# Designs tried in a protein design run: peptides against a protein of PDB entry 9IZ0. Part 223

Target 1, 345 residues: chain A of PDB entry 9IZ0
Amino acid sequence: ITCLGSNGHTYKQLVKGGNDDLRQDAVMEQVFEQVNGFLRSYRKTSQRNLSMRTYKVIPLALKTGVIEWVQDTIPLGEYLDSAHKVYHPKEWSLSTCRKLIAEKQMEDLETRLKVYDLVCRHYRPVFRHFFLESYADPVQWFTTQTNYARSTAVASVLGHVLGLGDRHGQNILIDKTSGEVIHIDLGIAFEQGKKLPVPECVPFRLTRDVVDGMGITGVEGVFRRCMEFTLETLRREEDSLLSVLEVLRYDPLFSWLISPLRRMKKQKMQLENFNQPESGNITTDASRDPKIQRNNVSGESEAERAILKVRQKLSSTLSVEASVGELIRIAQDPSYLALMFCGWS

## One batch from the design tools (peptide; made by RFdiffusion4, then SolubleMPNN)

Design b2_p22_3_s3 (from b2_p22_3, 14 letters changed)
Fold by OpenDDE base, seed 4:
Structure b2_p22_3_s3 (fold): chain B 345 residues (1-345), chain A 22 residues (1-22)
Amino acid sequence: as target 1 above (345 residues)
Amino acid sequence: KKEKEEAFKKVMEELDKKEAEL
């Protein structure tokens, strides 16, 4: 829909309905706005205009709402699929790569690493071309690539700290004007991505294409430094951030657990992407065992564990540099990426 | 193509230096 704002400007709005809990997205966007306040308060982050890009979410009902549609965006995965066909027309299709990874999901790590390497050799990074194609002016190219690296750094730290899951290429938008990343579909948080049918093993998305978009320095330079400054800011504001999360502990509309419906939806989407026949024996029996219903860890105990895990991630036991260095290492580790749904791009 | 890439590299190094001086 198109809405006329009180300022006389027209805004495109996405009305989202169905099974997606927009309240989860709205709450996470509120947390990001608080974090953006912290980032504006410190010199090292404010001078770089570091922020998590947000979008307005207005929940209208439990599963319906209006999302402010971000103009001039493209899903990262949509760009990468199109660009890969242009720049590497003799390489494998995304569907071929997905199939090969899926066929080896139940195999050992050595076999999964071999198939991941094979896929990587037949599906090369292309995301640098986004900036090279979109910006003819060197200053604009540099500015947008810098904004991309900065915004990706902020999103990577926040994504790790808050345990944001489901960071596939369709849930990451690229702003074609600024080069900034916009994360959408925020309903898998607090490490609930580890409970997906394909568990998430990386702290954030730092695949070869995500790195290729950072230019010749890759993860070094702007990205690493901006991760460090962001983590330094979050460590300073630990008590403030934890206080924001404690308010969510008592929000009866906020779910600290992945919704069974959302888990099933993601499972179906994964199975469909794998062209695996419905083996009718993936019994949803986890929903039928009344003993599993009795061991519903109270939402309070899950919130407490989530907050404790956030506190642990903000620990000053390691330097900022050491912590960021380890996060970057893990996020790029083939031993983790080979286990992911789409770790090659 | 290579000359543009080297010119972009120099601009990147200089601006990444300015980013570090912030």
Scores: peptide ipSAE 0.041, ipTM 0.708, DockQ to the pose 0.014
Fold by OpenDDE base, seed 3:
Structure b2_p22_3_s3 (fold): chain B 345 residues (1-345), chain A 22 residues (1-22)
Amino acid sequence: as target 1 above (345 residues)
Amino acid sequence: KKEKEEAFKKVMEELDKKEAEL
């Protein structure tokens, strides 16, 4: 939809209808707005303009809403698939890589690591080229690459702390003007992604292409420092953040449980990503798994566990530097990346 | 090793400075 504002400006809006509960996305965007308030209040984060990029979500009903149109963006996965064909035309296709990983999905970790390494050797990082191609001016190149590393650092800390799942190349937009990342489809929070058939094993997406976009310093430059400052800010504002999450505990519009429909949709997308033929029997078993029915964990009990996990992740037991160091290590660990549907890019 | 750590620290300080100017 195109709306004419009272100011005479024309705004593009996306009306989303379907099976996605936009209420969860809207609530997570409100949490990010509060976190952005904290980031603006502290010198170390404010001086670096650290923020989670947000977009307006107005839920109109259970499955319908208006989303602000994020102009001048591209999905990370769309850029990467295109760029790999240009820069590495002799390497394997994304479909070939997905097939090889899927064929070994049920094998042991040693076999999966060998296949992951093989895929990595035949599908090399290219995301540095986004910045080199898009920004001919060296100052714009440096600025946008820095903004990318900063925004990725904020999103990585928030992704870990809030347990944001489903962070793949189609759910991460790149702003072509600023270089910042925009996370979309926030319907899996508080580690609910661990309940998927392919569990999310990493705290955030820090694949080889995500790192290649950070330039020569990789994770050891701007990215690590901005993660540290972000985590320091969140630890200082722990009580404020937990108070925001406690309000959501009592919000009847917020679901602390993944809806059966959303779970089925994400399961289908995971199976499609693995090129597994829909054997018509898998859709019936997801409703009949007696483990799904017996874990009628009250939404309240899941909310309490989620808040407890957030508190635990904000614990000052380890230094900020040690905590960030461990998160970066785990997010890049081949033993976790080899278990993902697309851990190589 | 030490020279590489000092060079890396200097690059990080220069990046932190450029980051504050941006």
Scores: peptide ipSAE 0.028, ipTM 0.545, DockQ to the pose 0.014
Fold by OpenDDE base, seed 2:
Structure b2_p22_3_s3 (fold): chain B 345 residues (1-345), chain A 22 residues (1-22)
Amino acid sequence: as target 1 above (345 residues)
Amino acid sequence: KKEKEEAFKKVMEELDKKEAEL
């Protein structure tokens, strides 16, 4: 829909209906706005204009709402698929790479690492070309690549701390004007991504293409430093952040658990990306999911566990530099990326 | 293309240094 704002500007809005829990998105966007307040108050983050890019979510019902359409954006995955065909037309298709990884999903780590390496050799990074093509002026190129590295650093720290899942290339938008990343579909948080059919094993998305977009310095430039300053800010504001999350503990509309329907939808989407339409009636006998009575007691225990896990991630037991160094190491580790649905791009 | 990438490399190294001084 197109709405006329009180300022006389027209805004495109996406009406989402169906099984997407827009209340979870709205809650996570509220948490990001609070964190953006902390980032603006601290000198090291404020001087760099560090922020998590947000979008307006208006939940109209339990499964329906209006999302602000982020103008001048492209999904990372859409850009990468198009760019890969242009720059590497003799390499494997994304569908071929996905198929090979899936065929080995039940194999040992050694076999999965061999297949991951094979895929990586036949699907090379291209995301640097986004900046090289889109910005003719060296100052604009540099500014947008810096904004990309900064915004990716903030999103990586927040994504780790809040346990954001489902960070595939269609849920990460790139702003074509600023180079900043915008994370969408925030309904998998507090490590619920570990409950997906393919468990998430990385703290955030730091694949070869995500790194290639940072340019020649990769993770060792702006990205690492901005992760450190962001984590330092969140550690200083731990009590404030935990207080925001504690208010959400008692929100009866917020689900700390992934919905069975969303889990099934993700399972189906993962399977459909691997199979041509063989009309195999997988009658998954839905009869054996115990009626998850929304026992408020189970929700409270999951909320407490989630808050405890956030506190543990903000622990000052390790230095900021050591903590960021370990997060970057794990996020790039082939032993974790080989286990992911799409760890090569 | 290669000369442009090398010029961009030098600009990035100088600006990464400025970013560390902030």
Scores: peptide ipSAE 0.025, ipTM 0.662, DockQ to the pose 0.014
Fold by OpenDDE base, seed 5:
Structure b2_p22_3_s3 (fold): chain B 345 residues (1-345), chain A 22 residues (1-22)
Amino acid sequence: as target 1 above (345 residues)
Amino acid sequence: KKEKEEAFKKVMEELDKKEAEL
């Protein structure tokens, strides 16, 4: 919808309805604004203008709301699919890659690694072209690529610390003006992504295309340093961050658990992305509902466990450099990426 | 293409230096 603001400006708004928990998004955006406060207060992060890009979420009801439409954005996955067809027209389609990974989903790690390597050889990174094609001016190109690396670093640290899941290319927007990443659909947090039918096993999304967008230095330079400064800030502000999360324990609207409906929706989307729509009547024989054992884990016990995990991730047992080095290593490890729904791009 | 990539590489190296000095 297009809304006229009180200032006389027109704003595009996305009205979401249905099963999307906009309250979860709104709460996570509030956490990001608090973290942005910490990033603005610390010299090393403020000098670099480090922030998690936020968007305004206005929950209207339990399952409906208005999201501020971020102008001039594109989903990362939409760009990558289009760009891959342009720059690598002889390589495999995204659907072919998905199919091959899916066909081996139940196989051993060795088999999954072989298929992942095969897919990687037939689906090469293209995301560097976003910056090269979008900006004619060298200064704008560099500024936007730097902003991308910086914003990706902040989002990677914060996404790891908060255990943000479901970080696929449709839930990561790229701002075409700034080059910054905008994370959307925040309803899988506190490591609930590990409870998905395809468990998330990486701390954040650092796929080959995410790295290709950082330019010639890849993860080295801007990205690594900005991760280090972000983690240093979050460690410094641990008690402040934990205090913000403790407020969420008492928010009756915040869910520390993935909803069964969201889990099923994600399962269905994962399965449907693997099945080409052959026009065969999928009689949804609703009879094989896997009895999702409602483990009656009290929401409070899950909140406590979530906060404990945040504290553990902020531990100063390792240096910032060692911790960031290990996170970058794990996020790029083929042994983890081969297990992901889309670890190759 | 190559000259643009080299110019971009130089700009990246200079500004990555400037960012390391921050």
Scores: peptide ipSAE 0.029, ipTM 0.683, DockQ to the pose 0.014

Design b2_p22_3_s4 (from b2_p22_3, 10 letters changed)
Fold by OpenDDE base, seed 4:
Structure b2_p22_3_s4 (fold): chain B 345 residues (1-345), chain A 22 residues (1-22)
Amino acid sequence: as target 1 above (345 residues)
Amino acid sequence: KEEKRKAYEERLKELEEKRKEL
């Protein structure tokens, strides 16, 4: 839809309906707006204009709302699939890579590492070309690549601290004007991504293409330093951040747990993307397995556990540099990436 | 098949524990 604002400007908006609970997205966007306040108040982050890019979400009902249409964006995964076909037309298709990883999903780590390495050799990074194609001016190229590395650093720290899941290439938009990343579909938070059929093992998405977009320095430079400054800001504002999350503990509309319906939807999407033949025993009879102990784990005890995990991630036991160094190491570790749904791109 | 599933589940648990130590 297109709406006329009170300022006389026209705004394109997306009306989203269906089974997605936009309240989760709206709450996470509110948390990001508060964090952006902390980033603006701290000298090391404000001098670099560090922010999580946000978009407006207005929930209208349980499963319906209005989302701001972000102009001049492309999904990272859409760009990468298109660019890979152009720059590496003799390499494997994304579907071939997905199939090979899926065929080895139940194998040992050594076998999974071998297939991951094989896929990586036949599906090379291309995301540097986004900046090279889009910006003929060297100053604009450098500025947009810097903005990409900065925004990715902020999103990586926040994604780790808040335990954001489902960070696949379709849930990460690239702003074609600024080079900034925009994270969408925020309904998997507080480590609920570990409950997916393919559990998320990495703290954030730092795949080879995500790194290739940072240019010749990769993670070493703007990205690492901006992660450090962001984590330093969040550690400084720990009590403020925890207070924001405590408000969500009492929000009856916020779910600290992944919805069973959302889990099933993501499971189906994973199976479809793997071309796995439906083992015909998706008996919809979730009604009769008596071993689903509905641990009536009160939503309160899950919120408390989630807040405790945020506090642990903000711990000053390690230096900011050591903590960021370990996060970057783990996010790039083949032993984790080989276990992911799409760890090679 | 079941042994490979168990080994996969154990490795996922180890990776989850390592992610909890960060």
Scores: peptide ipSAE 0.000, ipTM 0.234, DockQ to the pose 0.095
Fold by OpenDDE base, seed 2:
Structure b2_p22_3_s4 (fold): chain B 345 residues (1-345), chain A 22 residues (1-22)
Amino acid sequence: as target 1 above (345 residues)
Amino acid sequence: KEEKRKAYEERLKELEEKRKEL
């Protein structure tokens, strides 16, 4: 829809209907706005304008809401598929790579590593080309690539701490103006991604293409340093962040668990993406799910476990540098990426 | 097509070298 603002400006809005509860997205965006407050208050993060890019979410009902239309963006996965066809036209298609990984999903780690390595040799990174195609001016190129590395660092730390799941290339937008990342579809949080049919085993998305976008220094530059400053800020503001999350413990509308419907939808999308290249909006009218009485006792125990897990991730037992170093190592480890739905790009 | 790709790869290399100096 297009709305006329009280300021006379027209704003494009996406009305989402169906099975997605936008209340979870709205709550996570509120947490990101609070974290952005902490990042603005701390000198090391404020001097670098570090923030999680947010978008407006207005939940209207259980399954309907209005989302801000983020203009001048592209999904990372859409860019990568298009760019790979241009820069590597003799390499394998994304569908071929997906099929080969899928055919080995139930095999041992050694077999999955061999297939992952094979796919990696036939599907090379291209994301550096985004910055070189989009920005003819060297200063604008450097600035936007720096903004990408910074925003990816913030999103990586915050995504790890909050246990954000389902971070595939369609849920990560690139702002074509700033080079910043925008994370969408926030309905899998607090490590509920580990409960997916393909369990998430990385702390955040740091695939070869995500690294290729950081330019020649890869992770060993702006990205690592900005992760360190972000984690240092979140450790400093631990009590403030936990207090924000405790408000959600008492929100009867917030779900600390992945909904069975969302799990089934993601399972179906994972299975269908093995067989079809096109993201058809399959509006399956599942209007007949019975009122699952959320046992309030189970929700409170899950909230407590989630908050304890956030506290553990903010622990000062390791230095900021050691913690970031280990997170970067795990996020790039082939032994984890070979287990992912799309760990090669 | 191939000349534009080669000129692009050369310009990429020059920009990557300049980024090592910053």
Scores: peptide ipSAE 0.014, ipTM 0.407, DockQ to the pose 0.016
Fold by OpenDDE base, seed 3:
Structure b2_p22_3_s4 (fold): chain B 345 residues (1-345), chain A 22 residues (1-22)
Amino acid sequence: as target 1 above (345 residues)
Amino acid sequence: KEEKRKAYEERLKELEEKRKEL
């Protein structure tokens, strides 16, 4: 829909209806607004304009809401698929890479690493081309690439600390004006992504294409330093952040459990990306309720466990530099990336 | 499609030359 504001400006809005619970997204955006307050109050983060890019979400009911239409954006995965066909037309298709990883999903780590390496050799990074093709002015190129590295650093720290899952290329928008990342579909938080059929093994998305967008320094420079300053700010504001999360413990609109419907939707999306339609009528009789062990984990016990994990991630046991160094190492480790649905780009 | 690729490759060279002057 398009709305005229009282200020005379025209705003586009997306009305979502159907099976998507927008309450989780709205709550996570509120947490990011509070964190952005902490980032503005701290000199090292404020001087760099560090923020998590947010979008407005108004939940109207369990399955309906209004979302701000983020103008001038593209999904990272849409750009990468298009750019890869342009810059590497002789390499493997994204569908070929997905199929090969899927065929080996039940194999041992050694076999999965060999397949991941093979896919990586036949599907090279291209995301540097976004900045090179979009910005003809060298100052705009440098500014937008810097903004990308900064926004990715903030999102990576927050993604780790808050346990944001499902950070695939369709859930990350690139702002074409600023180069900043915008994370959408925030319905998986507090490490609930580890409970998916293909579990998330990395703290945040730091794939070869995510790194290629940072330019010649890769993770070494703006990205690493901005992660350090962001984590330093969150450690300083630990009590403030935990107090915000404790309010969510008692929020009747927030679910500490992944909804069965979201789990089924994510499971279908994972399975549909593994199945090319070979016309085999597997009538999976929907009457086999997989005994999803409904461990009678109360929403309260999940909330307590989530807050405890946030506190553990904010621990000062390691220096900021050591903690960021380990996070960057794990996020780039082939032993974890080879286990992901799409760890090669 | 091919004309847009050539125009992009030419612009990329021009940007790489300007980058060597900065």
Scores: peptide ipSAE 0.005, ipTM 0.398, DockQ to the pose 0.016
Fold by OpenDDE base, seed 1:
Order: structure tokens, then C-alpha cells, then sequence
Structure b2_p22_3_s4 (fold): chain B 345 residues (1-345), chain A 22 residues (1-22)
């Protein structure tokens, strides 16, 4: 919908109807605004204008709300699919790569690594082209690539600390004006991505295309340093951040667990991306609910466990540099990326 | 398609050269 603001400007808004997600998004955006407060207060992050890009979420009811439409954005995955067809027209399609990874999903790590390496050789990075296409002026190019590396660094640290899941290329928007990343669909948090059908095993998305967008230095330079300054800020503000999360413990509308329905929907979406639309009504009779023993772990015990994990991720046991170094290593490790739904791009 | 790719690859080289000067 398009709404006229009280200031006389027209704003595009997305009306979303659907289960439980809008309150999760709204809560996570509130956490990001608090973190943006910490990033503005700390000299090393403030001097670099480090922020998590936010969008307004107005929950109108448990299943209905209005999301601010982020103007002048493109999903990372949409850009990459289009650009790959332009720059590498002789390489494999995204559907071919997905199929090969899925066919080996139940195989051992060695077999999955061989298929991942094969896919990587037939699907090369292209995200450098986004900046080179979009910005004719060298100063604008450098500024936007720098903004991309900075925003990706903030989102990577914050995504790890809060355990943000479902970070596929359609849930990461690129701002065409600033080069900054915007993370959307925030309803998989506090490591609930590990409970997906394809478990998430990386701390954040740092695939070859995500790195290719950083330019010739890759993860070295702007990205690494901005991760370090962001983590240093979050460690300083640990008690403030934990206090914000403790308020959510008492929010009766906040779910610390991925809903069975959301898990099933993600299962179906992962499976449907492998089947071309052959018009076969596979009524998968969902009547075989595997008795997932709902260990009635009280929502309170899961909140406490989530907050404890956030505290553990903010631990000063390792230096900021060592912690960031390990996060970058794990996020780029082929042994983890080969296990992901789309770890090659 | 091929001409747009070549013109873009040339512009890419020119931008990478200008980047070495910054």
C-alpha cells in the first residue's frame, strides 16, 4: 500500500498477513535500534557511522502488520542470480547448483565438500560487479563499497551475537543508494536456525559473493576492523544489551522458539526450490506428525538459555581480534559452507 | 549482450586503474 504521511510525503508500505513473524521482526528491530544507540555512543563506531540498518515494523495484530517498504533496494540473491547469468553465461545455473548440493545432503562431509568445490568452480562470484555497475564516479564507488563492508561487518557481529538465522540471499537487501545491507525476516533468532531442516552452522553469511562485494581486500581491512569495533562496543554495553533482552523474556508475544509451522513452511520452501513445478499434487499427508517429544521446556527456560548464549558470545575470554578472527574463519570454512543450503554464493 | 559485456569489462578495467590511483 502507499500511505500519505503527516509530512505530506507518500510512503510505500508492505501489509503482511501471517503467523507470529511480525512481532518477532518488530522486537528484533527494537534491539537493533538499541544497538545503534551503543554504536553512536562509542567513538570508534560513531566515527565510522556504524549501524545496523533498520526498517519500521508496526504490528497491528498477532498475524497482521505494516512493514516499511525499504525503497531503492534489491535482494542480494536476486542481484546475484541476474549478474551471474550476465558475467558467467557458460557456468551452471543456480538451480543446477542447488540440485547437486541437495542430492548429496545426506552424504558424508567428504562427499559434500567435493560437491561444494565442484559447484564453486562452476558458479563463480559476481558481487563486485554491483558496485562497478551502479556507481560511475570513483568516489561514489569507493564510498558505497566501504558502506557495504561496514554494514556487513555490523550485521555479521550482531547476527552472530543474537543468533540470527535464515540469512539467505532473499533475506538480505542491498540499498542501491548507500551500498548498505538491510536484513529482513528476523523471526529466526537465538540460534533457532540450528533447528531448521538444513541446520545453520555458520555464525553469519560470509559466502564468496558476500566477500567479493568487499573488493580486492576481501575480509581484510574495512570489514575485519569494523567487526572488531562493533564487537568491542557490544562487549562494553553487555549489561545494557542483556537488560533489553530480559525485557523480552516477559513479553508474552515474543517466542524464543521457532514454531513448528514456521519450521514446516521452511521445509516445504527448501523442498519446492528443488522441484520444478511438475503439477503433481503430492499431498504430503502431514498426518504423520513425528512425535517430536515436546519437551515442555518452558518458554522461560529457553529465554534464559538464549540470554546465557548471548552473554557467552560477548565474553572477554578471547581478545576482540581473536574472537573476530575465529568468527571470520568459521563463516568462510568450506566444511561449514558445504553443509549450508546455499553456501557457494 | 556480448557488446554490453565487453563495454562493461573495459569500464571495469578503467575503474580498477582509477582505484589504484586512490
Amino acid sequence: as target 1 above (345 residues)
Amino acid sequence: KEEKRKAYEERLKELEEKRKEL
Scores: peptide ipSAE 0.014, ipTM 0.453, DockQ to the pose 0.016

